# Peptides against a protein of PDB entry 3OAK: the designs that were tried, part 16

Target 1, 145 residues: chain A of PDB entry 3OAK
Amino acid sequence: DDLEQYLDEKILRLKDEMNIAAQLDIDTLNKRIETGDTSLIAMQKVKLLPKVVSVLSKANLADTILDNNLLQSVRIWLEPLPDGSLPSFEIQKSLFAALNDLPVKTEHLKESGLGRVVIFYTKSKRVEAQLARLAEKLIAEWTRP

## One batch from the design tools (peptide; aimed at target 1 F120)

Design b1_p15_4_s3 (made by RFdiffusion4, then SolubleMPNN; from b1_p15_4, 8 letters changed)
Fold by OpenDDE base, seed 1:
Structure b1_p15_4_s3 (fold): chain B 145 residues (1-145), chain A 15 residues (1-15)
Amino acid sequence: as target 1 above (145 residues)
Amino acid sequence: SKLLEEWEEGMEKEF
């Protein structure tokens, strides 16, 4: 119906914006590594984060989010950066919180690759304890029979 | 868990 189509388009636009933001940050950090210019700061994901959080928090968008594999873009945002660093604490915290309220199923995890990335956060010594605990909680919920 | 093993294997290959 018309509403479903509208919501699909909304989510797909956000997905595209998220992917662009991630790539721009990667490009910035790659250039920083190559040139040594420490004034280059990756800020695109941080700028878009409020919009992402707003969308992920809407219960009426849950099915649309999952059906359009927005979680693939969430996974991309959580991946380690070219310099080996992780996304900002705020990005990690906000995304883990949002994921906790979504009815994520195994099929969505396989389609997005999100499960593998979240497991990384349960094992990495560079992750803050608070966020590691959130990641553990998600894994526990997703792996229940 | 079979699912956990699958995810962990994938993680090692990607990161």
Scores: peptide ipSAE 0.138, ipTM 0.749, DockQ to the pose 0.838
OpenDDE base, seeds 2, 3, 4, 5: peptide ipSAE 0.034, 0.035, 0.035, 0.031; ipTM 0.653, 0.640, 0.652, 0.640; seed 5 fails the geometry check

Design b1_p15_4_s4 (made by RFdiffusion4, then SolubleMPNN; from b1_p15_4, 6 letters changed)
Fold by OpenDDE base, seed 1:
Structure b1_p15_4_s4 (fold): chain B 145 residues (1-145), chain A 15 residues (1-15)
Amino acid sequence: as target 1 above (145 residues)
Amino acid sequence: SPLLEEWEKGAEELF
């Protein structure tokens, strides 16, 4: 199926872009710590966020997203940063909202590590209350009978 | 940092 192959390649490219953005932000923050240069700002994920949200919101891409483990890159984007901070409020909010509409199954949680990170957001005292509630909603959906 | 410690000590509880 040519269309299926096209969609696979599209998602895999986005996955790569997301991973690169995450690494660039990590590198920026590590350099900021090492040099003390406070002008260094990690912005790569935020810049790419609209594209990520757009793709995650498309119902016709759901199977492709899940089959290609794009959720692993979503998990990476949600992980704590080297300086001990969390990704921006907008990243958290947008990703939690997008995840709510995906038909995530147990196997997807296992292969992506998404379950662990979302549980972290339900427990951490550093997370905004609004976002903790969104994380709790996801956990409830994923663990419901 | 405390946040990183929370993260590193975390475990998957859904499975």
Scores: peptide ipSAE 0.220, ipTM 0.800, DockQ to the pose 0.226
OpenDDE base, seeds 2, 3, 4, 5: peptide ipSAE 0.203, 0.180, 0.211, 0.204; ipTM 0.792, 0.780, 0.792, 0.794

Design b1_p15_5 (made by RFdiffusion4)
Pose (drawn by RFdiffusion4):
Structure b1_p15_5 (pose): chain A 145 residues (1-145), chain P 15 residues (1-15)
Amino acid sequence: as target 1 above (145 residues)
Amino acid sequence: FTPSNQETVDELLDE
């Protein structure tokens, strides 16, 4: 019905917006490298983050989020950038806190690649200790026999 | 969706 289509569209629009924001930040960081212009900063993901947090925090949107592979976009947001730098602390913390609340299943991890990027957060030297503990906790919740 | 830098990201994640 219309309501279900409306919710799918809402999540699909957010997925595309998140992808555009990540790609624009990547372009900015490549541009920052090719040209050593130190004033260039990547802020599109940070600007969109409240909208992403608002959607991820609604329990009644969990099915729609999971069914439409929005977690693929979340993985993209957590990936290290071309120079090896991580996204801002606010992005990391907000995304991990939201993942703690979502009923993520193996099929979602498979389609999103989210598991691979979370393992990266348990190894990275640039990740704050409290977020590493959250990442380890999530890996544990997902590697249950 | 595949980001433009995805190959570099895959190399980093394999470490």

Design b1_p15_5_s1 (made by RFdiffusion4, then SolubleMPNN; from b1_p15_5, 10 letters changed)
Fold by OpenDDE base, seed 3:
Structure b1_p15_5_s1 (fold): chain B 145 residues (1-145), chain A 15 residues (1-15)
Amino acid sequence: as target 1 above (145 residues)
Amino acid sequence: FVRKDEEIRRKLLEE
């Protein structure tokens, strides 16, 4: 119906925006490494984060989010950056929090690759303890009997 | 449900 189509288009647009933001930040950091220009700062994901969090928090969008594999874009946002760093603390925290409220199933984790990435956050020494705990909480929830 | 939990965890590592 019309509403379902509207929601699909909304999520697909966001997915596109997220992927573009991720790539732009990667490009920025690669250029920073290449040129040594320390004034180059990757901020595209940070700028888009409020919109992402807003969408992820809406219960009426859950099925649309999962059906369109938006979690793949979430995974991409959580991956290490070209300089070896992780996404900002705020991005990690906000995404982990938002994921807790989604009815994520095994199939979604597999098709998005999100499961492996979150497991990474439970093991990495570069991750803040608070965020590692959030990651552990997600893994526990997803592996709940 | 150890066996079930392990299966789920294994699936999380797959793509």
Scores: peptide ipSAE 0.162, ipTM 0.756, DockQ to the pose 0.079
OpenDDE base, seeds 1, 2, 4, 5: peptide ipSAE 0.156, 0.147, 0.145, 0.147; ipTM 0.749, 0.748, 0.749, 0.750

Design b1_p15_5_s2 (made by RFdiffusion4, then SolubleMPNN; from b1_p15_5, 9 letters changed)
Fold by OpenDDE base, seed 4:
Structure b1_p15_5_s2 (fold): chain B 145 residues (1-145), chain A 15 residues (1-15)
Amino acid sequence: as target 1 above (145 residues)
Amino acid sequence: FIPSWQKIAEEILAK
């Protein structure tokens, strides 16, 4: 199926872009820590965020997103940064919102590790209360009997 | 290497 192949390639490209963005930000922040150069700002994920949100919000891409384990890259984006901080408020909020509309199943949580990181957000003292509640809602939905 | 959040999450999930 040509369309299916096209969609797979689209999602896989985005997955790659997300992973690259995450690594570039990590590299930037590590260098910032090592050199003390406060002019170094990690912005690669923020720049790519609108595209990520756009893709995650499209119902016709849901199967492709889940089948290609894009959620692994979402998990990576949610991980704490080298300086101990969390990803920006906007990234957290946008991703949690997008995840709320995806038909995520247990198998997707396992293969991506997303379940574990979202649980972290429900318990972390560094997370804003508003976002912790969003994370709690996701966990409740994913663990619904 | 296991990220700090993974250790925390594993502890939570183990409960």
Scores: peptide ipSAE 0.091, ipTM 0.667, DockQ to the pose 0.173
OpenDDE base, seeds 1, 2, 3, 5: peptide ipSAE 0.083, 0.063, 0.043, 0.065; ipTM 0.666, 0.639, 0.609, 0.642; seed 1 fails the geometry check

Design b1_p15_5_s3 (made by RFdiffusion4, then SolubleMPNN; from b1_p15_5, 9 letters changed)
Fold by OpenDDE base, seed 1:
Structure b1_p15_5_s3 (fold): chain B 145 residues (1-145), chain A 15 residues (1-15)
Amino acid sequence: as target 1 above (145 residues)
Amino acid sequence: MKLSNEEIVEEILAK
């Protein structure tokens, strides 16, 4: 219906914005590596984060979020960056918190690649202990019998 | 040996 279409378009627009932000940050960091210009700072994801968290926190958007594979963009935001670093502490914390409230199923993990990335966060020694525990909590919920 | 995303998810959920 009209509402369903409206919500689909809203989520797809956000997905596009997230993908653009991720690519812009990657481009910035690649240029930083190539030129040695340490004044180049990747800030696009951090700037968009409040909007992402706001959308992910709305219960009435859960089905639309999952049906449109917004979690693929969440996965992209969590991947290691070209300089080998991880996304900011705030991005990790906010996304893990938001994911905890979504009714994520096996099919969503498969189509998004999110499961693989979250497992990385449970095993990596570069991840803060607090965030590793949040990742572990997600895995436990997704694998609960 | 490289696992696909689907294989990784299945392995995780099998635990």
Scores: peptide ipSAE 0.039, ipTM 0.639, DockQ to the pose 0.070
OpenDDE base, seeds 2, 3, 4, 5: peptide ipSAE 0.035, 0.025, 0.039, 0.037; ipTM 0.624, 0.603, 0.637, 0.638

Design b1_p15_5_s4 (made by RFdiffusion4, then SolubleMPNN; from b1_p15_5, 7 letters changed)
Fold by OpenDDE base, seed 2:
Structure b1_p15_5_s4 (fold): chain B 145 residues (1-145), chain A 15 residues (1-15)
Amino acid sequence: as target 1 above (145 residues)
Amino acid sequence: FVPSHQPIVEELLAK
């Protein structure tokens, strides 16, 4: 119906925006590595984060989010950056919190690859303990009988 | 862990 189509388009637009933000940050950091210009700061994801969190928090968008594989873009945002660093603390915290309220199923994890990256956060020594615990909580919820 | 964001992002943006 019209509402369903509207919601699909909304989520698909957000996916595009998220993917672009990720690419721009990657480009910025690659250039920083190549040039040594420490004034280059990757800020595109951080700038878009409030919008992402807002969308992920809407219960009426949950089905549309999952059906359109928005979690693939969430995975991309969580992956280590070109220099091996991790996304900002606030990005990690906000996304883990948002994921906790979504009815994520095994099929969504498979099509997005989100499970693999979240498991990484449970094991990495570079991740803050608080965030590692949040990641562990998600994994427990997704793998429990 | 091997990040996949670079190839995936490029693929997605190429669509």
Scores: peptide ipSAE 0.113, ipTM 0.662, DockQ to the pose 0.097
OpenDDE base, seeds 1, 3, 4, 5: peptide ipSAE 0.084, 0.069, 0.084, 0.071; ipTM 0.680, 0.680, 0.681, 0.668

Design b1_p15_6 (made by RFdiffusion4)
Pose (drawn by RFdiffusion4):
Structure b1_p15_6 (pose): chain A 145 residues (1-145), chain P 15 residues (1-15)
Amino acid sequence: as target 1 above (145 residues)
Amino acid sequence: SEEELLEAFEEEREE
């Protein structure tokens, strides 16, 4: 019905917006490298983050989020950038807190690649200790026999 | 390792 299509469209639009924001930040960081212009900063993901957090925090949107592979975009947002730098602390914390509340299943991890990037957060030396503990906790919730 | 994971991510970006 219309309501279900409306919700799918809402999540699919957010998925595309998140992808555009990640790609624009990557272009900025590549541009920052090719040209050593130190004023260049990547802020598109930070600008969109409140919208992403608002959608991820709604329990009645969990099915729509999971069915439409929005977690793929979340993985893109957590990936290290071309120079090896991580996204801002606010993005990392907001995304991990939202993942703690979502009923993520193996099929979602498989389609999104999210599990791979969370393992990276348990190894990275640039990740704050509290977020590493959150990542480890999530890996544990997902590697249950 | 962290270095191996970073390399895997870089290889994926190249593809």

Design b1_p15_6_s1 (made by RFdiffusion4, then SolubleMPNN; from b1_p15_6, 5 letters changed)
Fold by OpenDDE base, seed 3:
Structure b1_p15_6_s1 (fold): chain B 145 residues (1-145), chain A 15 residues (1-15)
Amino acid sequence: as target 1 above (145 residues)
Amino acid sequence: SEEELLKEFQEERLK
């Protein structure tokens, strides 16, 4: 099917872009730690965030998103950074909002590793209360029999 | 715990 192929390619391209952005930010932060240059700011994920949000918000892409394991890239974006800090509040807020509207199943959690990361957000004292509550909501939904 | 999970994430990156 031509449409399915088009959508798959679109999602896979975004997945690649997300992974690259995450790695570039990690490299920047590692360099910041090594050199002490506080002018080094990791902004690649933030720059790409609008595109990510746009894709994740489209209901007609839900199956394609899940089938192509885009959640793995979402997991990567949510993971703590090399210095132990968390991604920007805006990234957290946007991704958790998007996750709340996706029909995530157990198989998607296993192949992406997303569950473990979201559990982290339920335990972290550094996470904003509103996002911690949303993380708890998601875990409750995903662990229901 | 939060600390254990943090270490796991960091170790996976180095692997």
Scores: peptide ipSAE 0.478, ipTM 0.908, DockQ to the pose 0.961
OpenDDE base, seeds 1, 2, 4, 5: peptide ipSAE 0.467, 0.471, 0.477, 0.478; ipTM 0.905, 0.906, 0.908, 0.908

Design b1_p15_6_s2 (made by RFdiffusion4, then SolubleMPNN; from b1_p15_6, 5 letters changed)
Fold by OpenDDE base, seed 5:
Structure b1_p15_6_s2 (fold): chain B 145 residues (1-145), chain A 15 residues (1-15)
Amino acid sequence: as target 1 above (145 residues)
Amino acid sequence: SEEEMLKEFEEERLK
């Protein structure tokens, strides 16, 4: 219906915005590496984060989020950066918190690749303890029979 | 390992 179509379009637009933000930050960081210009700061994801958090926190959008594979964009945002570093602590914290409240199923993990990235966070020595624990919790929940 | 996964992420990004 009209509402469903509106919500789908809203989520798809956000998905596109997230993907663009991620790519722009990657481009910025690659340029920083190439030029040595330390004044180049990747901030596109940070700028968009409030909007992402707002959408992910809406219970009425959960089905639309999952059906449109927004988790793929969440996965992209969580992936390591070109220099091997991780996204900002705030991005990690916000996204993991949001994931903890979503009814994520096996099919969503497969189509998004999110499971592999979260496993990475359970292995990384650079992740804050509180987020490492949350990553472990999510993996345990998602792998339950 | 973390190192192996980092390599995988990088390889996928460059495709």
Scores: peptide ipSAE 0.530, ipTM 0.915, DockQ to the pose 0.966
OpenDDE base, seeds 1, 2, 3, 4: peptide ipSAE 0.525, 0.491, 0.520, 0.509; ipTM 0.913, 0.905, 0.913, 0.910

Design b1_p15_6_s3 (made by RFdiffusion4, then SolubleMPNN; from b1_p15_6, 5 letters changed)
Fold by OpenDDE base, seed 4:
Structure b1_p15_6_s3 (fold): chain B 145 residues (1-145), chain A 15 residues (1-15)
Amino acid sequence: as target 1 above (145 residues)
Amino acid sequence: SEEELLKEFQEERKK
């Protein structure tokens, strides 16, 4: 119906915005590495984060989020950066909190690649303990019989 | 391992 279509388009627009923000940050950091210009700071994801959190937190959008593979963009945002560092703690914390409340199924993990990235967070010694524990919780829930 | 996964992510971005 009209509402469903509207919500689909809204999520797809957000997905596009997230992907653009991620790429811009990657480009910024790559340029920083190439030029040595330490004044270059990647902040596009951080600027968009409030909007992402707002959408992910709405229960009535869960089906639309999952059906449109927004989790692929969440995965992209969680991946390590070109310099090997991780996204900001706030991005990690916000996204993991949002994931914890979504009814994620195995099919969504496969089509988004999110599972592999979350596993990375269970293994990384650079991740804050609280988020590592949450990552472990999610993996356990997603793999339970 | 963490290092192996990191390399995988980096290699995928080069594609």
Scores: peptide ipSAE 0.496, ipTM 0.915, DockQ to the pose 0.962
OpenDDE base, seeds 1, 2, 3, 5: peptide ipSAE 0.483, 0.487, 0.494, 0.496; ipTM 0.913, 0.914, 0.916, 0.916

Design b1_p15_6_s4 (made by RFdiffusion4, then SolubleMPNN; from b1_p15_6, 4 letters changed)
Fold by OpenDDE base, seed 4:
Structure b1_p15_6_s4 (fold): chain B 145 residues (1-145), chain A 15 residues (1-15)
Amino acid sequence: as target 1 above (145 residues)
Amino acid sequence: SEEELLEEFKKERLE
């Protein structure tokens, strides 16, 4: 199917862009640690966030998102940074909101590693209360019989 | 724990 192929390619391109953005931010922060240059700011994920939100918000892309393991890139974006800090509040809020509306299944959690990262957000005292509660809600839904 | 998970993420990133 031509449409299906088009959508797959679209999601795979976004996945690649997300992975690149994450790595560039990691590289920036590692350099910041090495040099002590506090003017180095990781901005690649923030720059790409509007596009990510736009794609994740489209209900007609849900199957394509899940089938192509875009959740792996979502997981990568949510992971702690080299200095132990978390991604920006806006990134957290946007991604958790998107996750709340996706029909995530056990198989998607396994292939993406998303479950472990969301558990981290339920345990971290640095996470905003509203997002910690949402993380807890997601874990409860994903672990229900 | 939070700290244990943090260390796991760091370890995996280095691999």
Scores: peptide ipSAE 0.381, ipTM 0.876, DockQ to the pose 0.904
OpenDDE base, seeds 1, 2, 3, 5: peptide ipSAE 0.360, 0.369, 0.376, 0.378; ipTM 0.870, 0.873, 0.876, 0.875

Design b1_p15_7 (made by RFdiffusion4)
Pose (drawn by RFdiffusion4):
Structure b1_p15_7 (pose): chain A 145 residues (1-145), chain P 15 residues (1-15)
Amino acid sequence: as target 1 above (145 residues)
Amino acid sequence: SYWDEVFEEAEEEYL
């Protein structure tokens, strides 16, 4: 029905917006490298983050989020950038807190590649200790026999 | 297993 299509469209639009924001930040960081212009900063993901947090925090959107592979975008947002730098602390914390609340299943991890990037957060030296503990906790919630 | 593959892939991709 119309309501279900409306919700799918909402999540699908957010997925594309998230992807555009990640790609623009990557372009900025590549541009920063090719040209050593130190004033260049990547802020598109930070600008969109409140919208992403609002959608991820709604329990009644969990099925739509999971069914439409929005977690693929979330993985993109957590990936290290071309120079090896991580996204801002606010992005990391906001995304991990939302993942703690979502009923993620193996099939979602498979389609999104989210599990691979969360393992990276348990090994990275640039990740704050509290977020590493959250990542480890999530890996544990997901590697149950 | 699924998670063995995921740990190997994470190592190849991110580490």

Design b1_p15_7_s1 (made by RFdiffusion4, then SolubleMPNN; from b1_p15_7 with Y2W F7L E12K)
Fold by OpenDDE base, seed 5:
Structure b1_p15_7_s1 (fold): chain B 145 residues (1-145), chain A 15 residues (1-15)
Amino acid sequence: as target 1 above (145 residues)
Amino acid sequence: SWWDEVLEEAEKEYL
């Protein structure tokens, strides 16, 4: 129906915006490394984060989010950056919190690759303990029989 | 299991 189509388009647009933000941050960091220009700061994901969190928090968007594989973009946002660093603490915290409220199923994890990156967060020594615990909680929920 | 595969992939890709 019209509403469903509208919601699909909305989520797909956000998905695109998220992917662009991620790539722009990667480009910024690579340029920073190349040029030594310390004024170059990767902020595109952080700027878009409130919108992402807002969308992920809407219960009525859950099916649309999952059906359109928005979790793939969430996975991309969580992946390590070219310099080996992780996305900001705020991004990690906000996304893990949002993911906790989504009815994520195995098929969504497979389609998005989110499972493997979240497992990384449970094992990496670079991850803050607080966030590692959130990741562990997600894994426990997703692997529940 | 599927999750065993996911773990292996995670280790290969990120760790």
Scores: peptide ipSAE 0.337, ipTM 0.877, DockQ to the pose 0.913
OpenDDE base, seeds 1, 2, 3, 4: peptide ipSAE 0.321, 0.321, 0.243, 0.315; ipTM 0.870, 0.873, 0.831, 0.867

Design b1_p15_7_s2 (made by RFdiffusion4, then SolubleMPNN; from b1_p15_7, 4 letters changed)
Fold by OpenDDE base, seed 2:
Structure b1_p15_7_s2 (fold): chain B 145 residues (1-145), chain A 15 residues (1-15)
Amino acid sequence: as target 1 above (145 residues)
Amino acid sequence: SWFDEWFEEAEKEYL
């Protein structure tokens, strides 16, 4: 119906914006590595983060979020960057918090690749202990009997 | 389980 179509379009637009932001940050960091110009700072994801968190927090958007595989873009935002570093502390914390309130099922984890990257956060020595605990909580919920 | 499989994949891809 009209509402479902509107919500689908809203989520798909955000998904595209997230993917673009991720790629722009990757491009910036690759250029930083190539040129050695430490003044180059990747800020596109940080700029878009408030909008992402706002959308993920809307209960009425949960089904639309999951059906349109927005979690794939969330996964992309969480992946290690070209220089081997991780996304900002705030990005990690905000996304883990938002994910905790979504009715994520195994099928969504598979089609998005989110399960794999969150598992990484439970094991990586580069992850802050506080954030590793949040990742562990998600894994525990997703694997509960 | 899928968890065990994904854990192994995560090690290969990210660790």
Scores: peptide ipSAE 0.218, ipTM 0.845, DockQ to the pose 0.858
OpenDDE base, seeds 1, 3, 4, 5: peptide ipSAE 0.148, 0.197, 0.202, 0.200; ipTM 0.775, 0.829, 0.832, 0.827

Design b1_p15_7_s3 (made by RFdiffusion4, then SolubleMPNN; from b1_p15_7 with Y2W E12K E13L)
Fold by OpenDDE base, seed 1:
Structure b1_p15_7_s3 (fold): chain B 145 residues (1-145), chain A 15 residues (1-15)
Amino acid sequence: as target 1 above (145 residues)
Amino acid sequence: SWWDEVFEEAEKLYL
């Protein structure tokens, strides 16, 4: 199926782009720690965020997103950074909102590790209350009997 | 349960 192949390639390409962005930000922050150069700012994920949100919001891509484990890259984007900080407020808010509309199942949480990081957001005192509530909503939905 | 394991792993990895 030509359409199916096209959609798979689209999602896999985005997955690669997300992983690269995450690594570049990690490299930047590691260098910042090593050198003390506070002018080094990690911005690659923020730059790519609009594209990520656009893809995650498309209902016709839901199956392709889940089947290709794009949620693994979402998990990577949400993990704490080398300097101990969290991704930007905008990244957290946008991703939590997008995840709320996806038909995520237990198998997707297992293969991506997303469940673990979202639980962190419900427990950490470093997370803003508004975002913690969004994370709690996701956990409640995913753990529904 | 699986979720019990997830909670334990989350604490170990991130908290």
Scores: peptide ipSAE 0.309, ipTM 0.876, DockQ to the pose 0.916
OpenDDE base, seeds 2, 3, 4, 5: peptide ipSAE 0.301, 0.277, 0.298, 0.282; ipTM 0.873, 0.861, 0.871, 0.863

Design b1_p15_7_s4 (made by RFdiffusion4, then SolubleMPNN; from b1_p15_7, 4 letters changed)
Fold by OpenDDE base, seed 4:
Structure b1_p15_7_s4 (fold): chain B 145 residues (1-145), chain A 15 residues (1-15)
Amino acid sequence: as target 1 above (145 residues)
Amino acid sequence: SWWEEVFKEAEELYL
């Protein structure tokens, strides 16, 4: 199926782009720590965020997103940064919002590790209250009996 | 449950 192949390739490309963006930001922040150059700002994820949000918001891509474990890259984007800080408020908010609209199942959470990182956001004192509530909402939905 | 394990793992990984 040409369409299925196209969609798979689209998601896999985005997944790769997300992973690269995450690594570039990590590299930037590590360099910032090593050199003390406070002008170094990690912005690769932020730059790519609109594209990520756009894809995650497409109902017709939901199955492709989940089947190709794009949520693994979402998890990576949410993980704490080298300096112990968290991704930008915008990244957190946008991803939590997008996740709320996806038919995420237990198997996807296991495959991606997303459940663990979102739980972290419900417990961390470094997380803004508004975002913690969004994380709590996701956990509540995913853990429903 | 699986989620109990996830909670424990989350604490170990990120907290």
Scores: peptide ipSAE 0.367, ipTM 0.894, DockQ to the pose 0.922
OpenDDE base, seeds 1, 2, 3, 5: peptide ipSAE 0.363, 0.290, 0.332, 0.317; ipTM 0.892, 0.862, 0.881, 0.875

Design b1_p15_8 (made by RFdiffusion4)
Pose (drawn by RFdiffusion4):
Structure b1_p15_8 (pose): chain A 145 residues (1-145), chain P 15 residues (1-15)
Amino acid sequence: as target 1 above (145 residues)
Amino acid sequence: AEEEEMDEEYEEILE
């Protein structure tokens, strides 16, 4: 029905917006490298983050989020950038807190590649200790026999 | 080596 299509469209639109924002930040960081212009900063993901947090925090949107592979975009947002730098602390914390609340299943992890990037957050030396503990806790919730 | 270990841990998640 119309309502279900409306919700799917809402999530699909957010997925595309998130992908555009990540790609624009990556272009900015490549541009920053090719040209050593130190004033260049990547802020598109940070600008869109409140919208992403608002959608991820709604329990009645969990099915729509999971069914439409929005977690693929979340993984893209958590990936290290071309120079090896991580996204801002606010993005990391907000996304991990939202993942703690979502009923993520193996099929979602498979389609999104989210598990691979969370493992990176347990190894990275640039990740704050509290967020490493959250990442480890999530890996544990997902590697149950 | 580190990437192989991460992939192995990822495959374990997918089990």

Design b1_p15_8_s1 (made by RFdiffusion4, then SolubleMPNN; from b1_p15_8, 5 letters changed)
Fold by OpenDDE base, seed 2:
Structure b1_p15_8_s1 (fold): chain B 145 residues (1-145), chain A 15 residues (1-15)
Amino acid sequence: as target 1 above (145 residues)
Amino acid sequence: EEEKEIEEEYEKILE
């Protein structure tokens, strides 16, 4: 129906914006490595984060989020960066919190690759302890009894 | 090695 179409378009636009932001940050960091210009700072994801969190937190968008594989873009945002670093503390914290309230099923994990990334956060020595615990909570939630 | 461990745990959550 009309509402469903509107919501689909909204989520797909956000998905595109997220992917663009991720790529721009990657490009920035690659250039930083190449040139040694330490003034280059990746800020695109951080700038878009409030919008992402707002959308992910809306219960009425849950089905649309999952059906359109927005979780793939969430996964991309959580991936390690070219310099080996992880996305900002705030990005990690916000996304883990938002994911906790989504009815994520096995099929969504498979199509997004999100499961692998979250498991990484439970194991990485580079992750803050409190965020590792949030990741562990997600894994426990997604694990079938 | 870490990658292998991640895959093993990933398979568990997909069961």
Scores: peptide ipSAE 0.607, ipTM 0.933, DockQ to the pose 0.837
OpenDDE base, seeds 1, 3, 4, 5: peptide ipSAE 0.601, 0.601, 0.599, 0.603; ipTM 0.932, 0.932, 0.931, 0.932

